# Peptides against a protein of PDB entry 1BH9: the designs that were tried, part 57

Target 1, 89 residues: chain A of PDB entry 1BH9
Amino acid sequence: FSEEQLNRYEMYRRSAFPKAAIKRLIQSITGTSVSQNVVIAMSGISKVFVGEVVEEALDVCEKWGEMPPLQPKHMREAVRRLKSKGQIP

## One batch from the design tools (peptide; made by RFdiffusion4, then SolubleMPNN)

Design b2_p14_7_s4 (from b2_p14_7, 9 letters changed)
Fold by OpenDDE base, seed 2:
Structure b2_p14_7_s4 (fold): chain B 89 residues (1-89), chain A 14 residues (1-14)
Amino acid sequence: as target 1 above (89 residues)
Amino acid sequence: GIEEAINELIKSYE
Protein backbone atom coordinates (compact mmCIF):
# COMPACT_ATOMS: atom_id res chain seq x y z
CA PHE B 1 0.00 0.00 0.00
CA SER B 2 2.11 2.84 -1.34
CA GLU B 3 1.70 6.50 -0.49
CA GLU B 4 0.30 7.11 -3.95
CA GLN B 5 -2.29 4.39 -3.49
CA LEU B 6 -3.23 5.76 -0.09
CA ASN B 7 -3.60 9.26 -1.46
CA ARG B 8 -5.81 8.03 -4.28
CA TYR B 9 -7.94 6.09 -1.83
CA GLU B 10 -8.38 9.08 0.43
CA MET B 11 -9.31 11.29 -2.48
CA TYR B 12 -11.80 8.69 -3.68
CA ARG B 13 -13.24 8.23 -0.20
CA ARG B 14 -13.82 11.94 0.21
CA SER B 15 -15.34 12.41 -3.22
CA ALA B 16 -19.05 12.16 -3.90
CA PHE B 17 -21.58 12.74 -6.63
CA PRO B 18 -23.77 15.73 -5.82
CA LYS B 19 -27.23 14.47 -4.91
CA ALA B 20 -28.99 17.15 -6.92
CA ALA B 21 -27.04 16.26 -10.05
CA ILE B 22 -27.72 12.55 -9.65
CA LYS B 23 -31.39 13.22 -9.10
CA ARG B 24 -31.61 15.33 -12.23
CA LEU B 25 -29.73 12.73 -14.25
CA ILE B 26 -32.00 9.88 -13.15
CA GLN B 27 -35.08 11.95 -13.81
CA SER B 28 -33.84 12.80 -17.27
CA ILE B 29 -33.66 9.08 -18.01
CA THR B 30 -36.80 7.83 -16.26
CA GLY B 31 -38.98 10.80 -17.07
CA THR B 32 -40.36 10.82 -13.53
CA SER B 33 -39.30 12.09 -10.12
CA VAL B 34 -37.32 9.83 -7.81
CA SER B 35 -37.07 9.58 -4.04
CA GLN B 36 -34.09 10.52 -1.92
CA ASN B 37 -33.49 6.85 -1.19
CA VAL B 38 -33.17 6.11 -4.90
CA VAL B 39 -30.68 8.94 -5.24
CA ILE B 40 -28.65 7.65 -2.30
CA ALA B 41 -28.64 4.11 -3.65
CA MET B 42 -27.69 5.16 -7.16
CA SER B 43 -24.98 7.47 -5.84
CA GLY B 44 -23.42 4.63 -3.88
CA ILE B 45 -23.58 2.17 -6.74
CA SER B 46 -22.13 4.72 -9.14
CA LYS B 47 -19.25 5.56 -6.83
CA VAL B 48 -18.33 1.90 -6.45
CA PHE B 49 -18.58 1.40 -10.20
CA VAL B 50 -16.34 4.36 -10.97
CA GLY B 51 -13.85 3.21 -8.36
CA GLU B 52 -13.63 -0.26 -9.85
CA VAL B 53 -13.20 1.04 -13.38
CA VAL B 54 -10.52 3.52 -12.37
CA GLU B 55 -8.67 0.87 -10.39
CA GLU B 56 -8.66 -1.43 -13.40
CA ALA B 57 -7.59 1.41 -15.68
CA LEU B 58 -4.65 2.20 -13.41
CA ASP B 59 -3.65 -1.44 -13.58
CA VAL B 60 -3.87 -1.33 -17.37
CA CYS B 61 -1.75 1.79 -17.48
CA GLU B 62 0.90 0.16 -15.33
CA LYS B 63 0.89 -3.11 -17.24
CA TRP B 64 1.33 -1.21 -20.49
CA GLY B 65 4.39 0.45 -19.00
CA GLU B 66 2.85 3.89 -19.20
CA MET B 67 2.65 6.77 -16.75
CA PRO B 68 -0.35 8.71 -15.49
CA PRO B 69 -2.58 10.49 -16.16
CA LEU B 70 -5.15 7.98 -17.32
CA GLN B 71 -6.22 8.29 -20.92
CA PRO B 72 -9.37 7.18 -22.73
CA LYS B 73 -7.57 4.10 -24.06
CA HIS B 74 -6.92 2.94 -20.48
CA MET B 75 -10.58 3.36 -19.59
CA ARG B 76 -11.73 1.50 -22.69
CA GLU B 77 -9.36 -1.38 -22.00
CA ALA B 78 -10.39 -1.45 -18.35
CA VAL B 79 -14.03 -1.84 -19.32
CA ARG B 80 -13.18 -4.64 -21.73
CA ARG B 81 -11.24 -6.48 -19.05
CA LEU B 82 -13.94 -6.05 -16.44
CA LYS B 83 -16.52 -7.38 -18.88
CA SER B 84 -14.28 -10.33 -19.66
CA LYS B 85 -14.00 -11.09 -15.95
CA GLY B 86 -17.76 -10.81 -15.58
CA GLN B 87 -17.43 -7.96 -13.11
CA ILE B 88 -19.57 -5.61 -15.16
CA PRO B 89 -22.30 -6.35 -17.71
CA GLY A 1 -7.17 13.26 -19.39
CA ILE A 2 -9.28 11.32 -16.93
CA GLU A 3 -12.33 13.52 -17.43
CA GLU A 4 -12.26 12.90 -21.15
CA ALA A 5 -11.94 9.17 -20.54
CA ILE A 6 -14.94 9.17 -18.22
CA ASN A 7 -17.01 11.12 -20.71
CA GLU A 8 -16.11 8.68 -23.45
CA LEU A 9 -17.11 5.78 -21.23
CA ILE A 10 -20.45 7.38 -20.49
CA LYS A 11 -21.10 7.87 -24.18
CA SER A 12 -20.37 4.21 -24.82
CA TYR A 13 -23.36 3.29 -22.68
CA GLU A 14 -25.75 5.73 -24.34
Scores: peptide ipSAE 0.026, ipTM 0.521, DockQ to the pose 0.077
Fold by OpenDDE base, seed 3:
Structure b2_p14_7_s4 (fold): chain B 89 residues (1-89), chain A 14 residues (1-14)
Amino acid sequence: as target 1 above (89 residues)
Amino acid sequence: GIEEAINELIKSYE
């Protein structure tokens, strides 16, 4: 891995969604209270999801001949591509 | 993938 890649990984590894916010969001969807384990599981999946979308967006940015930071258009295109690949619904 | 992981979690919760 390059130094930049390693640095990004370290920042990613240290990042986390606030548990309270995730809990409230899930409960707003389910209509019922959820356990701590559900919050942890969903938080983990969400973190991976964000990571994969960002990675795809960086690829889009590069393919378009543009430089970071990522813009909304890169994120939108990333989502479209991931849907086309069947990686996300 | 992501979709499958999400679906599995939802199923386990329901």
Scores: peptide ipSAE 0.038, ipTM 0.617, DockQ to the pose 0.035
Fold by OpenDDE base, seed 1:
Structure b2_p14_7_s4 (fold): chain B 89 residues (1-89), chain A 14 residues (1-14)
Amino acid sequence: as target 1 above (89 residues)
Amino acid sequence: GIEEAINELIKSYE
């Protein structure tokens, strides 16, 4: 990997969803209060999900002979491919 | 419950 790739990974690793916002979002959907553990778990899985989509989108961009920044078309294609692979519902 | 469902989801992505 390149230094640029490492830097992108570090930015991803350091990123996080605001706990309060996630808690409110979950509660708005479930209709009931949720524990801190649920918030932590959901935040984690959400981050993994976003990471997988972005990674696939970057791959799409490269395969199409294009360069960043990612465009909506890359994101849409990434989702389609991940669904096709059975990696996301 | 919700916690069980979330745990199952996490396992599927890790």
Scores: peptide ipSAE 0.043, ipTM 0.626, DockQ to the pose 0.044
Fold by OpenDDE base, seed 4:
Structure b2_p14_7_s4 (fold): chain B 89 residues (1-89), chain A 14 residues (1-14)
Amino acid sequence: as target 1 above (89 residues)
Amino acid sequence: GIEEAINELIKSYE
């Protein structure tokens, strides 16, 4: 991790999705109840995903000669690029 | 099961 990446990681590490909401979301997809560990795992991967998108979006922003804060256009482009690079499905 | 699927997903992001 670069210093910037580490800082973002710490921010996300200290953040959390509402467990109850995540649980309900997962259950709505799976059609069955899920354990606390599943919720924790999914929450974790979700934060990682968000972090990766944000990191790419910041790169997009920079490459476009723009400055933060990130805008929806940066996020959308980030997702496109990550998909193109095969970094996200 | 779902746990296995999630584990695989997590691994894909490591």
Scores: peptide ipSAE 0.042, ipTM 0.618, DockQ to the pose 0.048

Design b2_p14_8_s1 (from b2_p14_8, 7 letters changed)
Fold by OpenDDE base, seed 3:
Structure b2_p14_8_s1 (fold): chain B 89 residues (1-89), chain A 14 residues (1-14)
Amino acid sequence: as target 1 above (89 residues)
Amino acid sequence: METAEEVYRALKEF
């Protein structure tokens, strides 16, 4: 891994969604209270999902011959590609 | 790796 890749991985590893924010979001959708375990599971799944999208978006940015920071167009194309690959619904 | 294991452990508690 390059130093840049390692740094991105470390930043990703240290990142997390605030439990209270995830809890409020789920409750706003379901209309019911959720357990701590549901919040933990959804936070983890959400982190993995964001990581996969960002990784694909960085690949898109590079393949288009563009430089960071990532733009909305890279994120939209990343989601399209991940759906096409069957990696996300 | 670590996040996937954390998710797996959290899901296993259900």
Scores: peptide ipSAE 0.032, ipTM 0.628, DockQ to the pose 0.047
Fold by OpenDDE base, seed 1:
Structure b2_p14_8_s1 (fold): chain B 89 residues (1-89), chain A 14 residues (1-14)
Amino acid sequence: as target 1 above (89 residues)
Amino acid sequence: METAEEVYRALKEF
């Protein structure tokens, strides 16, 4: 792995959604208070989802012979590919 | 940061 790939992985690994923001968002949708475990689970699932989309978008960018930063077209194509693979709804 | 183990434990409670 290149130093750049390692740096991206470390940045992703250290990234997290703020628990308070996730809690507020869930409660705005459900209309009820949620447990800490629900916030943890939703935060983890959301991070995995974002990671999968960004990884696919980087693969799209590379396959198109383009260079970062990622553009909206890469993100849209990534979502399309993940849907076609059955990896996201 | 939440660990994979924390996510796994939280999911088991559903």
Scores: peptide ipSAE 0.036, ipTM 0.664, DockQ to the pose 0.044; fails the geometry check
Fold by OpenDDE base, seed 2:
Structure b2_p14_8_s1 (fold): chain B 89 residues (1-89), chain A 14 residues (1-14)
Amino acid sequence: as target 1 above (89 residues)
Amino acid sequence: METAEEVYRALKEF
């Protein structure tokens, strides 16, 4: 790994979704209250999902011969590629 | 939770 890749990984590792925001979002969709464990699990799944999309978007940016920061076009192309690979719904 | 494996492990505890 480059020093830049290691730094990005460390920033990702330390990142977290606010539990209260995740709880409110789930409840707005399901119409029911959720346990703390459900919020923790959903926060973890969401973090992994975002990580996979960002990693694919960085690969898109590099393959297009472009430099950071990531732009909305890289994120849209990443989602399209992951869908085509069957990695996301 | 840092990895998909940790998430799957936590989900199996339910």
Scores: peptide ipSAE 0.031, ipTM 0.613, DockQ to the pose 0.046
Fold by OpenDDE base, seed 4:
Structure b2_p14_8_s1 (fold): chain B 89 residues (1-89), chain A 14 residues (1-14)
Amino acid sequence: as target 1 above (89 residues)
Amino acid sequence: METAEEVYRALKEF
């Protein structure tokens, strides 16, 4: 890992979705109250999903001979590639 | 991949 990659990974590891915001979002969709465990689970899955998209976008950026920060074009191409691989719906 | 497995493991602990 480069120092920059390590710093990005540390920032990713320390990042989290606010529990209250996730709870409200889920409840707005389901129409029912959700447990703390459901909030934790959905927060974790959401973080993994974002991580996978960002990782693919970094690969796209590198393959195009470009450098961070990531741009919308990298994110769009990442989503396209992940869909084509069947890794995301 | 490692992070997805970690989340799946964490989910099984609940």
Scores: peptide ipSAE 0.028, ipTM 0.587, DockQ to the pose 0.048

Design b2_p14_8_s2 (from b2_p14_8, 6 letters changed)
Fold by OpenDDE base, seed 4:
Formats: C-alpha cells, sequence, structure tokens
Structure b2_p14_8_s2 (fold): chain B 89 residues (1-89), chain A 14 residues (1-14)
C-alpha cells in the first residue's frame, strides 16, 4: 500500500453507520421493529457494499490515469462494471 | 459481493 492507500483504508475501517439511523431506515421499509443483531448485520453488509463500490471506483480512476479524490464519473463507471460482473443488482 | 449476498439471503425473511 502507498501511504495514501493506507490512510484511506484506516479511515474506512474506523467508519461506521450510526446504529439508530440504520434501525430507523430498516423499520421505515419493513414496517416492523428489528433486533440489534439485524441492525449490526445490515450495517456490516452496507459497509462491505460501499467498500466494494469505492474499491472498484479507485480501480477505474487508476485505469483512466487519474488521481483521487473520486469523482461522480468514477462512481458511475464502478457501479456499471459491478453490475456487468453480476456482483451487485 | 458474496458475503453481502449470503447475509442478505439469511436476513431477508426476518
Amino acid sequence: as target 1 above (89 residues)
Amino acid sequence: METAREVYEALKNF
């Protein structure tokens, strides 16, 4: 890893979705109360999803010969590639 | 995204 890559990875590792916000969001969709374990699991899935999209976007950025920060065009291309690979819906 | 998919399948019917 470059120092910049390591710094981004550390920031990602320390980041988390607020449990209360995730709980409210899930309950707004399901119409029912959800357990703490469901909130933790869904938060984990969401973090993995964001991580995979950002990783793909960084690959796009690098392949295009560009430097961070990521731009909307990198994110759009990343999502397109992940869909093409069947990795996201 | 196999991990996320597996967890989704386990939780979608909670």
Scores: peptide ipSAE 0.029, ipTM 0.585, DockQ to the pose 0.040
Fold by OpenDDE base, seed 5:
Structure b2_p14_8_s2 (fold): chain B 89 residues (1-89), chain A 14 residues (1-14)
Amino acid sequence: as target 1 above (89 residues)
Amino acid sequence: METAREVYEALKNF
């Protein structure tokens, strides 16, 4: 890996969704109270999900012969591809 | 929304 790739991975590793926002979102969907452990788990799953979408979008960008930063068109195509593979709903 | 509810219900049982 390049130093730039390692730096991006480190920034990703340090990133997190705000717990309060995740808690409110889950409760708006379920209509019930949510434990701290559920918030932690859902935050982690959401982070992994975003990572997978971004990785697919980077692959799209590369396959189209384009360079970062990622654009909305890469993200839309990534989601389409992941859906077609059955990797996301 | 449906997937998020399914994940939540799965986690609630642990």
Scores: peptide ipSAE 0.030, ipTM 0.593, DockQ to the pose 0.034
Fold by OpenDDE base, seed 1:
Structure b2_p14_8_s2 (fold): chain B 89 residues (1-89), chain A 14 residues (1-14)
Amino acid sequence: as target 1 above (89 residues)
Amino acid sequence: METAREVYEALKNF
């Protein structure tokens, strides 16, 4: 593993969505109040999802013979690939 | 929004 890969992993591992922001977002979608446990669960799932998309985008970047930083084209292609694999709706 | 709603609908039952 490169130092850059380890650094990205550590940044990802330490990252978290602010609970208040997630709560507000969910409530804006559902129109009702949500429990703390729902906020925690959604925050965790969202973090995993973002990680999967970024990982796929890094793979796209590498396969195209390019280097970071990730560009919008890598992110769009990653989402397309994940959809084609049935990993996201 | 649709995906988030679907996930919430699943989670509210736990």
Scores: peptide ipSAE 0.031, ipTM 0.605, DockQ to the pose 0.036
Fold by OpenDDE base, seed 2:
Structure b2_p14_8_s2 (fold): chain B 89 residues (1-89), chain A 14 residues (1-14)
Amino acid sequence: as target 1 above (89 residues)
Amino acid sequence: METAREVYEALKNF
């Protein structure tokens, strides 16, 4: 890892979604209440998902010959690629 | 990179 990559990884590792926000979001979609364990699990999934999308977006940025920071176009292209690969719905 | 999708599929009905 470069120092920059290590710093990004450390920031990612320490990041977390607020449980209350995740709970409200799930309930708004499902129309039903969810347990704490479901909130914890979905928070973990969401973190992994964001990590995967950001990793793909960094690859897109590099392959396009562009420099950081990531722009919305890199994120949109990353999502498109991951969908095409069947990695996300 | 399929962990998020796999876990989502497992949990979407809980």
Scores: peptide ipSAE 0.033, ipTM 0.610, DockQ to the pose 0.046

Design b2_p14_8_s3 (from b2_p14_8, 8 letters changed)
Fold by OpenDDE base, seed 1:
Structure b2_p14_8_s3 (fold): chain B 89 residues (1-89), chain A 14 residues (1-14)
Amino acid sequence: as target 1 above (89 residues)
Amino acid sequence: METTREVYDALRNF
């Protein structure tokens, strides 16, 4: 791995959804309060999902012979590919 | 904050 790839991974690793925002979102759907552990688990799952989409988009960008930053077309193609693989709904 | 570590810790405390 290049130093740049490691730096991007560290930035991703340190990123997180605000707990309060995730809690509010879950509660708006469930109609009741949820535990801290549920908020943490859902935050983690959401982060993994975003990571998978971005990783696929970077692969699309590379395969098209293009350079970062990612554009909306890369993100749309990534989602299409992940759906076709059955990795996302 | 490391989300992965937090998830592991949360699962241990379920």
Scores: peptide ipSAE 0.026, ipTM 0.621, DockQ to the pose 0.049
Fold by OpenDDE base, seed 2:
Structure b2_p14_8_s3 (fold): chain B 89 residues (1-89), chain A 14 residues (1-14)
Amino acid sequence: as target 1 above (89 residues)
Amino acid sequence: METTREVYDALRNF
């Protein structure tokens, strides 16, 4: 791990989705009220999902011989690759 | 806040 990689990981680890926003989003989809535990679980799953997409996008950026910051083209290619691998629906 | 630990704790309380 480089110092830069450790810094990115620490920033990721400390980041979180706003609970109120996640709660509203879930309720808009399900049409039902959800508990705090459901909001926490969904927030965590969403964070892991975003992390996996960003990791794949960094791999794309490196493979193309480019440097950060990540661009929309890296994110689009990452999503395409993850779909092809069956890692996202 | 460690998201992973928080998720595990939330799931165990169901």
Scores: peptide ipSAE 0.026, ipTM 0.615, DockQ to the pose 0.047
Fold by OpenDDE base, seed 5:
Structure b2_p14_8_s3 (fold): chain B 89 residues (1-89), chain A 14 residues (1-14)
Amino acid sequence: as target 1 above (89 residues)
Amino acid sequence: METTREVYDALRNF
């Protein structure tokens, strides 16, 4: 791994969604109160999901012969590909 | 604490 890749990994590792925001979002959808454990789990799953989309978008960017930073077109294509592969709904 | 560890701990204690 390059130093740049390691730095990006460390930044990703340290990032997290605000628990209060996730809790409010879940409750707005479910219509019921959720436990702290559900909020933590959903926050983690969301982080992994974002990571998978970004990884696919980086692959798209590379396959198109382009370089970071990622653009909206890479993200849209990544989501399309992940849906096509059945990896996301 | 890493988010990953928090997730595992939360799931284990669910």
Scores: peptide ipSAE 0.027, ipTM 0.620, DockQ to the pose 0.048
Fold by OpenDDE base, seed 4:
Structure b2_p14_8_s3 (fold): chain B 89 residues (1-89), chain A 14 residues (1-14)
Amino acid sequence: as target 1 above (89 residues)
Amino acid sequence: METTREVYDALRNF
């Protein structure tokens, strides 16, 4: 990995959704309180999901002969491709 | 703490 790649990885690794916000969101959907473990799991799944979308968007960017930074068009195409592949709903 | 580790730990403790 380049230093830049390592830095991006470290930033990603350290990033997290605010637990309180995730908790409130889940509770608004489920209509009941949820445990800390549910919040952690959902936060982690959400982080992985974002990572997968970004990874696909980087692939899109490369395939289009473009370079980062990622643009909204790459993200939209990534989501389209992931849906087409059945990897996301 | 690594998110992946946290997720696994959370899931095993459901």
Scores: peptide ipSAE 0.025, ipTM 0.608, DockQ to the pose 0.048

Design b2_p14_8_s4 (from b2_p14_8, 6 letters changed)
Fold by OpenDDE base, seed 1:
Structure b2_p14_8_s4 (fold): chain B 89 residues (1-89), chain A 14 residues (1-14)
Amino acid sequence: as target 1 above (89 residues)
Amino acid sequence: METVEEVHRALTEF
């Protein structure tokens, strides 16, 4: 792995959505209060989702013979590919 | 569970 890949992995590993922000977002959608466990679960799945999209977008960027930074076109193509593969709804 | 789809599937089974 390159130093850049290791740095991205460490940044991703240490990243987390603020619980209060996730709680407010869920409550704005559901119209009801949510438990701490729901906030933890939704924070976890959201982190995995962002990771998968960024990973696929980096693969798209490389396959197109381009280099970072990632552009909106890479992100849109990544989401399309992940949906086509049945990896996301 | 490695993918969002696997997690989503497990959550929709309950």
Scores: peptide ipSAE 0.025, ipTM 0.575, DockQ to the pose 0.039
Fold by OpenDDE base, seed 4:
Structure b2_p14_8_s4 (fold): chain B 89 residues (1-89), chain A 14 residues (1-14)
Amino acid sequence: as target 1 above (89 residues)
Amino acid sequence: METVEEVHRALTEF
């Protein structure tokens, strides 16, 4: 790992969605109260999903011979690739 | 990576 890759990974590891915001978002969609475990699980999945999109976008950036920071074009191409692979809906 | 699908599957089994 480069120092930059390690730093990005550490920032990703320390990042988390605010539980209260996730709870409110789920409740706005479901119309019902959700358990703390559902909020934790959904926050974890959401973090993994963002991680996969960012990782694919970094691969796109590298394959195009470009350097970080990631641009909207890398994110759009990442989502397109993940969809074409059946890895996201 | 299939980790999102694996986690989604694990959650839909309960």
Scores: peptide ipSAE 0.027, ipTM 0.589, DockQ to the pose 0.040
Fold by OpenDDE base, seed 3:
Structure b2_p14_8_s4 (fold): chain B 89 residues (1-89), chain A 14 residues (1-14)
Amino acid sequence: as target 1 above (89 residues)
Amino acid sequence: METVEEVHRALTEF
C-alpha cells in the first residue's frame, strides 16, 4: 500500500455523489418518487462502481505504457475488461 | 475496497 494509493483511497473515501442529482436521475428512469434510503444505497453502489472502473482504467493506462491523466479510451477499455471478467453487466 | 457485489449483498440482507 503506497502513499499514492493511500491518498487515492482517502480522496475516494471522502467523495460522494450529490443526493439531489442521484434522486433526480433515478426518478427520471423509474417515473416515480424514490425514498432517501434508495438514494443512499444507489449513491453507495455508484461510488463503488466508479472506483472499480477508475482502478481498472489506471491498470489499462499502465499496461499501455501511458501516463495519467486518464482518457476516455482508458475508461472504455476498463469497462470492456470488467464486462469480460463478469465484474459488471 | 468493497466490490459492487459485496455492497449489493450487504443491501440484500435488509
Scores: peptide ipSAE 0.028, ipTM 0.593, DockQ to the pose 0.044
Fold by OpenDDE base, seed 2:
Structure b2_p14_8_s4 (fold): chain B 89 residues (1-89), chain A 14 residues (1-14)
Amino acid sequence: as target 1 above (89 residues)
Amino acid sequence: METVEEVHRALTEF
């Protein structure tokens, strides 16, 4: 790994969704109260999902010969590629 | 890195 890749991974590893925000979001969709374990689970899945999309978007940016920061076009193309690969719904 | 599918599987196995 480059130093830049290691720094991005460390920032990702330390990042987390606010539990209260995730709880409110789930409850707004389901109309029901959710347990702490459901919030932890959904926060974990959401973090992995964001990680995969960002990694694919960085690969898109590099393959297009463009420099960071990531732009909305890289994120949209990443989602399209991941959908095409069956890696996301 | 663990995939969204691996995380989803691990959570549905309990």
Scores: peptide ipSAE 0.030, ipTM 0.609, DockQ to the pose 0.043

## One batch from the design tools (peptide; made by RFdiffusion4, then SolubleMPNN)

Design b2_p15_3_s1 (from b2_p15_3, 6 letters changed)
Fold by OpenDDE base, seed 5:
Structure b2_p15_3_s1 (fold): chain B 89 residues (1-89), chain A 15 residues (1-15)
Amino acid sequence: as target 1 above (89 residues)
Amino acid sequence: SREEELKLGLDFIRQ
């Protein structure tokens, strides 16, 4: 892997969603309070999801012959492609 | 090593 790829993964690995924000978001959807374990699980799943979208967006950027940083158009196309592949709802 | 761990992580993400 390239140094750029390693750096991106390191940034990804170190990143984290604020627990309080995730808790509030989940509760706004469920309409009831959730446990710490639910917050941890959802935070992890969400992080993986974001990682997959970013990887697809990087692929889009490359296939379009463009250079980083990623732009909103890459993210939108990434989501469209992942949906078409059945990888996300 | 740290580099090996990162490579494994990237491989996992790309699967």
Scores: peptide ipSAE 0.025, ipTM 0.501, DockQ to the pose 0.043
Fold by OpenDDE base, seed 3:
Structure b2_p15_3_s1 (fold): chain B 89 residues (1-89), chain A 15 residues (1-15)
Amino acid sequence: as target 1 above (89 residues)
Amino acid sequence: SREEELKLGLDFIRQ
């Protein structure tokens, strides 16, 4: 991997969703309170999901012969492709 | 090492 890729992953690795925000979001969906462990687990899964979408979007951008930064169209196409591959519902 | 960890992470993301 290039130094740029390593640096991007390092930033990704160090990033995290605020627990309080994730807790509120989950609770808005479930309609009830959730435990700390649920918040941690969902935060991790969400982070991985975002990472996968971004990586796919970067691939889309490259395959379309376009240059960064990523645009909404890349993100939308990434999601479509991931669904097509069965990687996400 | 730092580089090893990052490479493993990238591999995971791209799995």
Scores: peptide ipSAE 0.027, ipTM 0.515, DockQ to the pose 0.046
Fold by OpenDDE base, seed 2:
Formats: sequence, C-alpha cells, structure tokens
Structure b2_p15_3_s1 (fold): chain B 89 residues (1-89), chain A 15 residues (1-15)
Amino acid sequence: as target 1 above (89 residues)
Amino acid sequence: SREEELKLGLDFIRQ
C-alpha cells in the first residue's frame, strides 16, 4: 500500500462517531430509547459502512481519471456500485 | 508494527 493509503487508514482508525449523536439518531428512527451497547454496536457498524463507501468512492474517482478530493458524484456512484454488488441494500 | 497493522486494516476494509 502507498503512504497515502496508510495515512488514510490511520485517520479512519482514529475517527469515531459521537456517541450522543448516534444515540439520538437511532432513537429518532426506532422511536424508543436505546442502550449503550446498541449505540456502541451501531457506531462500529456505521464506521465500517462509511469506510467501505469511501474506499469505493476513491476507486470510482481513480477509474474516472480524476483526482481527490472526493466529490458528491463519486459518493453517489460508489453507493450505486455497492448496491449492484450486493454489498449494501 | 504500525505499518503492518495499517496494511491489515486496509485489507480488511477492501474485503
């Protein structure tokens, strides 16, 4: 892997969704309060999901012969491709 | 090492 890729993963590894924000978001969807363990689990799943989408978007950007930073069009295409691959619903 | 850990992480993400 390139130094850029390693640095990107390092930043990814250090990143985290704010627990309070995740809790509020989940509760807005479920309509009920959620436990700390649910927040932790969902935070982890969400982090993996975001990572996968970003990696796909970077691949899209490269395949289109474009340079970073990622743009909304790359993210939209990434999501579409991941859906077609069955990696996300 | 840190580099090995990061490479493993990237591999995991790309799975």
Scores: peptide ipSAE 0.029, ipTM 0.510, DockQ to the pose 0.045
Fold by OpenDDE base, seed 4:
Structure b2_p15_3_s1 (fold): chain B 89 residues (1-89), chain A 15 residues (1-15)
Amino acid sequence: as target 1 above (89 residues)
Amino acid sequence: SREEELKLGLDFIRQ
């Protein structure tokens, strides 16, 4: 892996969804309060999902012969490809 | 090392 890739992952690793915001979001959907562990679990799953989409988008960008930063078109194509692979609904 | 850990992380994301 390149230094740039490592740096991107480091930023990803350090990033996190605010727990309070995630809790509020889940509660708005479920209509009931959720535990801290549920918030942690959902935050983790969400982070992994974002990572998968971004990684696919970076692959799209590269395969199109383009350079970062990612653009909306890369994200849209990434979602399409992940759906085709059955990785996302 | 940091590099090894990050490589493992990238592999995880790509799987």
Scores: peptide ipSAE 0.026, ipTM 0.500, DockQ to the pose 0.047; fails the geometry check

Design b2_p15_3_s2 (from b2_p15_3, 7 letters changed)
Fold by OpenDDE base, seed 5:
Structure b2_p15_3_s2 (fold): chain B 89 residues (1-89), chain A 15 residues (1-15)
Amino acid sequence: as target 1 above (89 residues)
Amino acid sequence: SMEDLLRLGLEFIRQ
């Protein structure tokens, strides 16, 4: 792949959600405390999800004939498209 | 929504 794709991959790989924030978010949804392992697992799943949304958003941006960086409108459209494809709930 | 995805993920982990 291209240098640009490699750079995006490296930045993605190095990114991470703060554990405390993820833990609080999960607890706000479940109403109960969660283990560290659950936080780690959900952090990983969330990262994969964000990666898929960003990939779709880049495709949207390209199909609209626009250039990076991604804008909120690209992200919103990406989510709509992924939902329509049944790739996300 | 992302919240729905988190719920699905949690259910998957508990299986």
Scores: peptide ipSAE 0.040, ipTM 0.639, DockQ to the pose 0.087
Fold by OpenDDE base, seed 2:
Structure b2_p15_3_s2 (fold): chain B 89 residues (1-89), chain A 15 residues (1-15)
Amino acid sequence: as target 1 above (89 residues)
Amino acid sequence: SMEDLLRLGLEFIRQ
């Protein structure tokens, strides 16, 4: 791997969803105001969840003999597979 | 694998 690739990975690993966006999304679903700690917890959980879905989608893409970038069909199939595995309710 | 992680990260950065 190139130094550039490693740097991109580090940037990804250090990235997070904006707190304001997460707060608004949670409040739109729950209908109640949420604390900063809830936002922090949910942002972390969301990052992990999205990461797992993307990882599964990359596997789908590879299994189908296709090349990145990921397409909606890969994401849909990934979600289906994760549901069948019980990793998504 | 490391390759999978880099690929995953690359996808996120590009989006």
Scores: peptide ipSAE 0.028, ipTM 0.567, DockQ to the pose 0.064
Fold by OpenDDE base, seed 4:
Structure b2_p15_3_s2 (fold): chain B 89 residues (1-89), chain A 15 residues (1-15)
Amino acid sequence: as target 1 above (89 residues)
Amino acid sequence: SMEDLLRLGLEFIRQ
């Protein structure tokens, strides 16, 4: 990994969704209270998903011969590619 | 890595 890639990874690794906000969001969708473990699980899954999208977007950026920071066009193309690969609906 | 995060998440669920 380059220094920039490592720095981005470390920032990603250290980032986290606020538990209270995630709990409220899940409860607004499910219509019922959820346990702390459910919040932890969903937060982890969400972080992995975001990581996969960002990873794909960075790959798009590189393949287009461009450099970070990521732009909306990279994110849009990443989503398109992940859909074509069957990784997201 | 993503795998490490998944493992960590599973451990939290098991608690």
Scores: peptide ipSAE 0.038, ipTM 0.615, DockQ to the pose 0.054
Fold by OpenDDE base, seed 1:
Structure b2_p15_3_s2 (fold): chain B 89 residues (1-89), chain A 15 residues (1-15)
Amino acid sequence: as target 1 above (89 residues)
Amino acid sequence: SMEDLLRLGLEFIRQ
């Protein structure tokens, strides 16, 4: 692993979604109250998903011969590729 | 958006 990869991982590891916001969003989607464990689980799933999208976007950026920071076009292409691979619905 | 991410997450656990 490069220092850059380590730095990205550390930033990712330290990042978190606010629990209150996640709870409200889940409840707005499901139409019912959710437990703390559901909030924790969904926060984790969402974080993993974000990580996978960003990783794919960085790969896109590199393959296009471009340099960070990531741009919307990289994120859009990443999502397209992940859908094609069946990694996201 | 964050809502989109959560919605996708819910789809994962349903599968």
Scores: peptide ipSAE 0.042, ipTM 0.632, DockQ to the pose 0.148

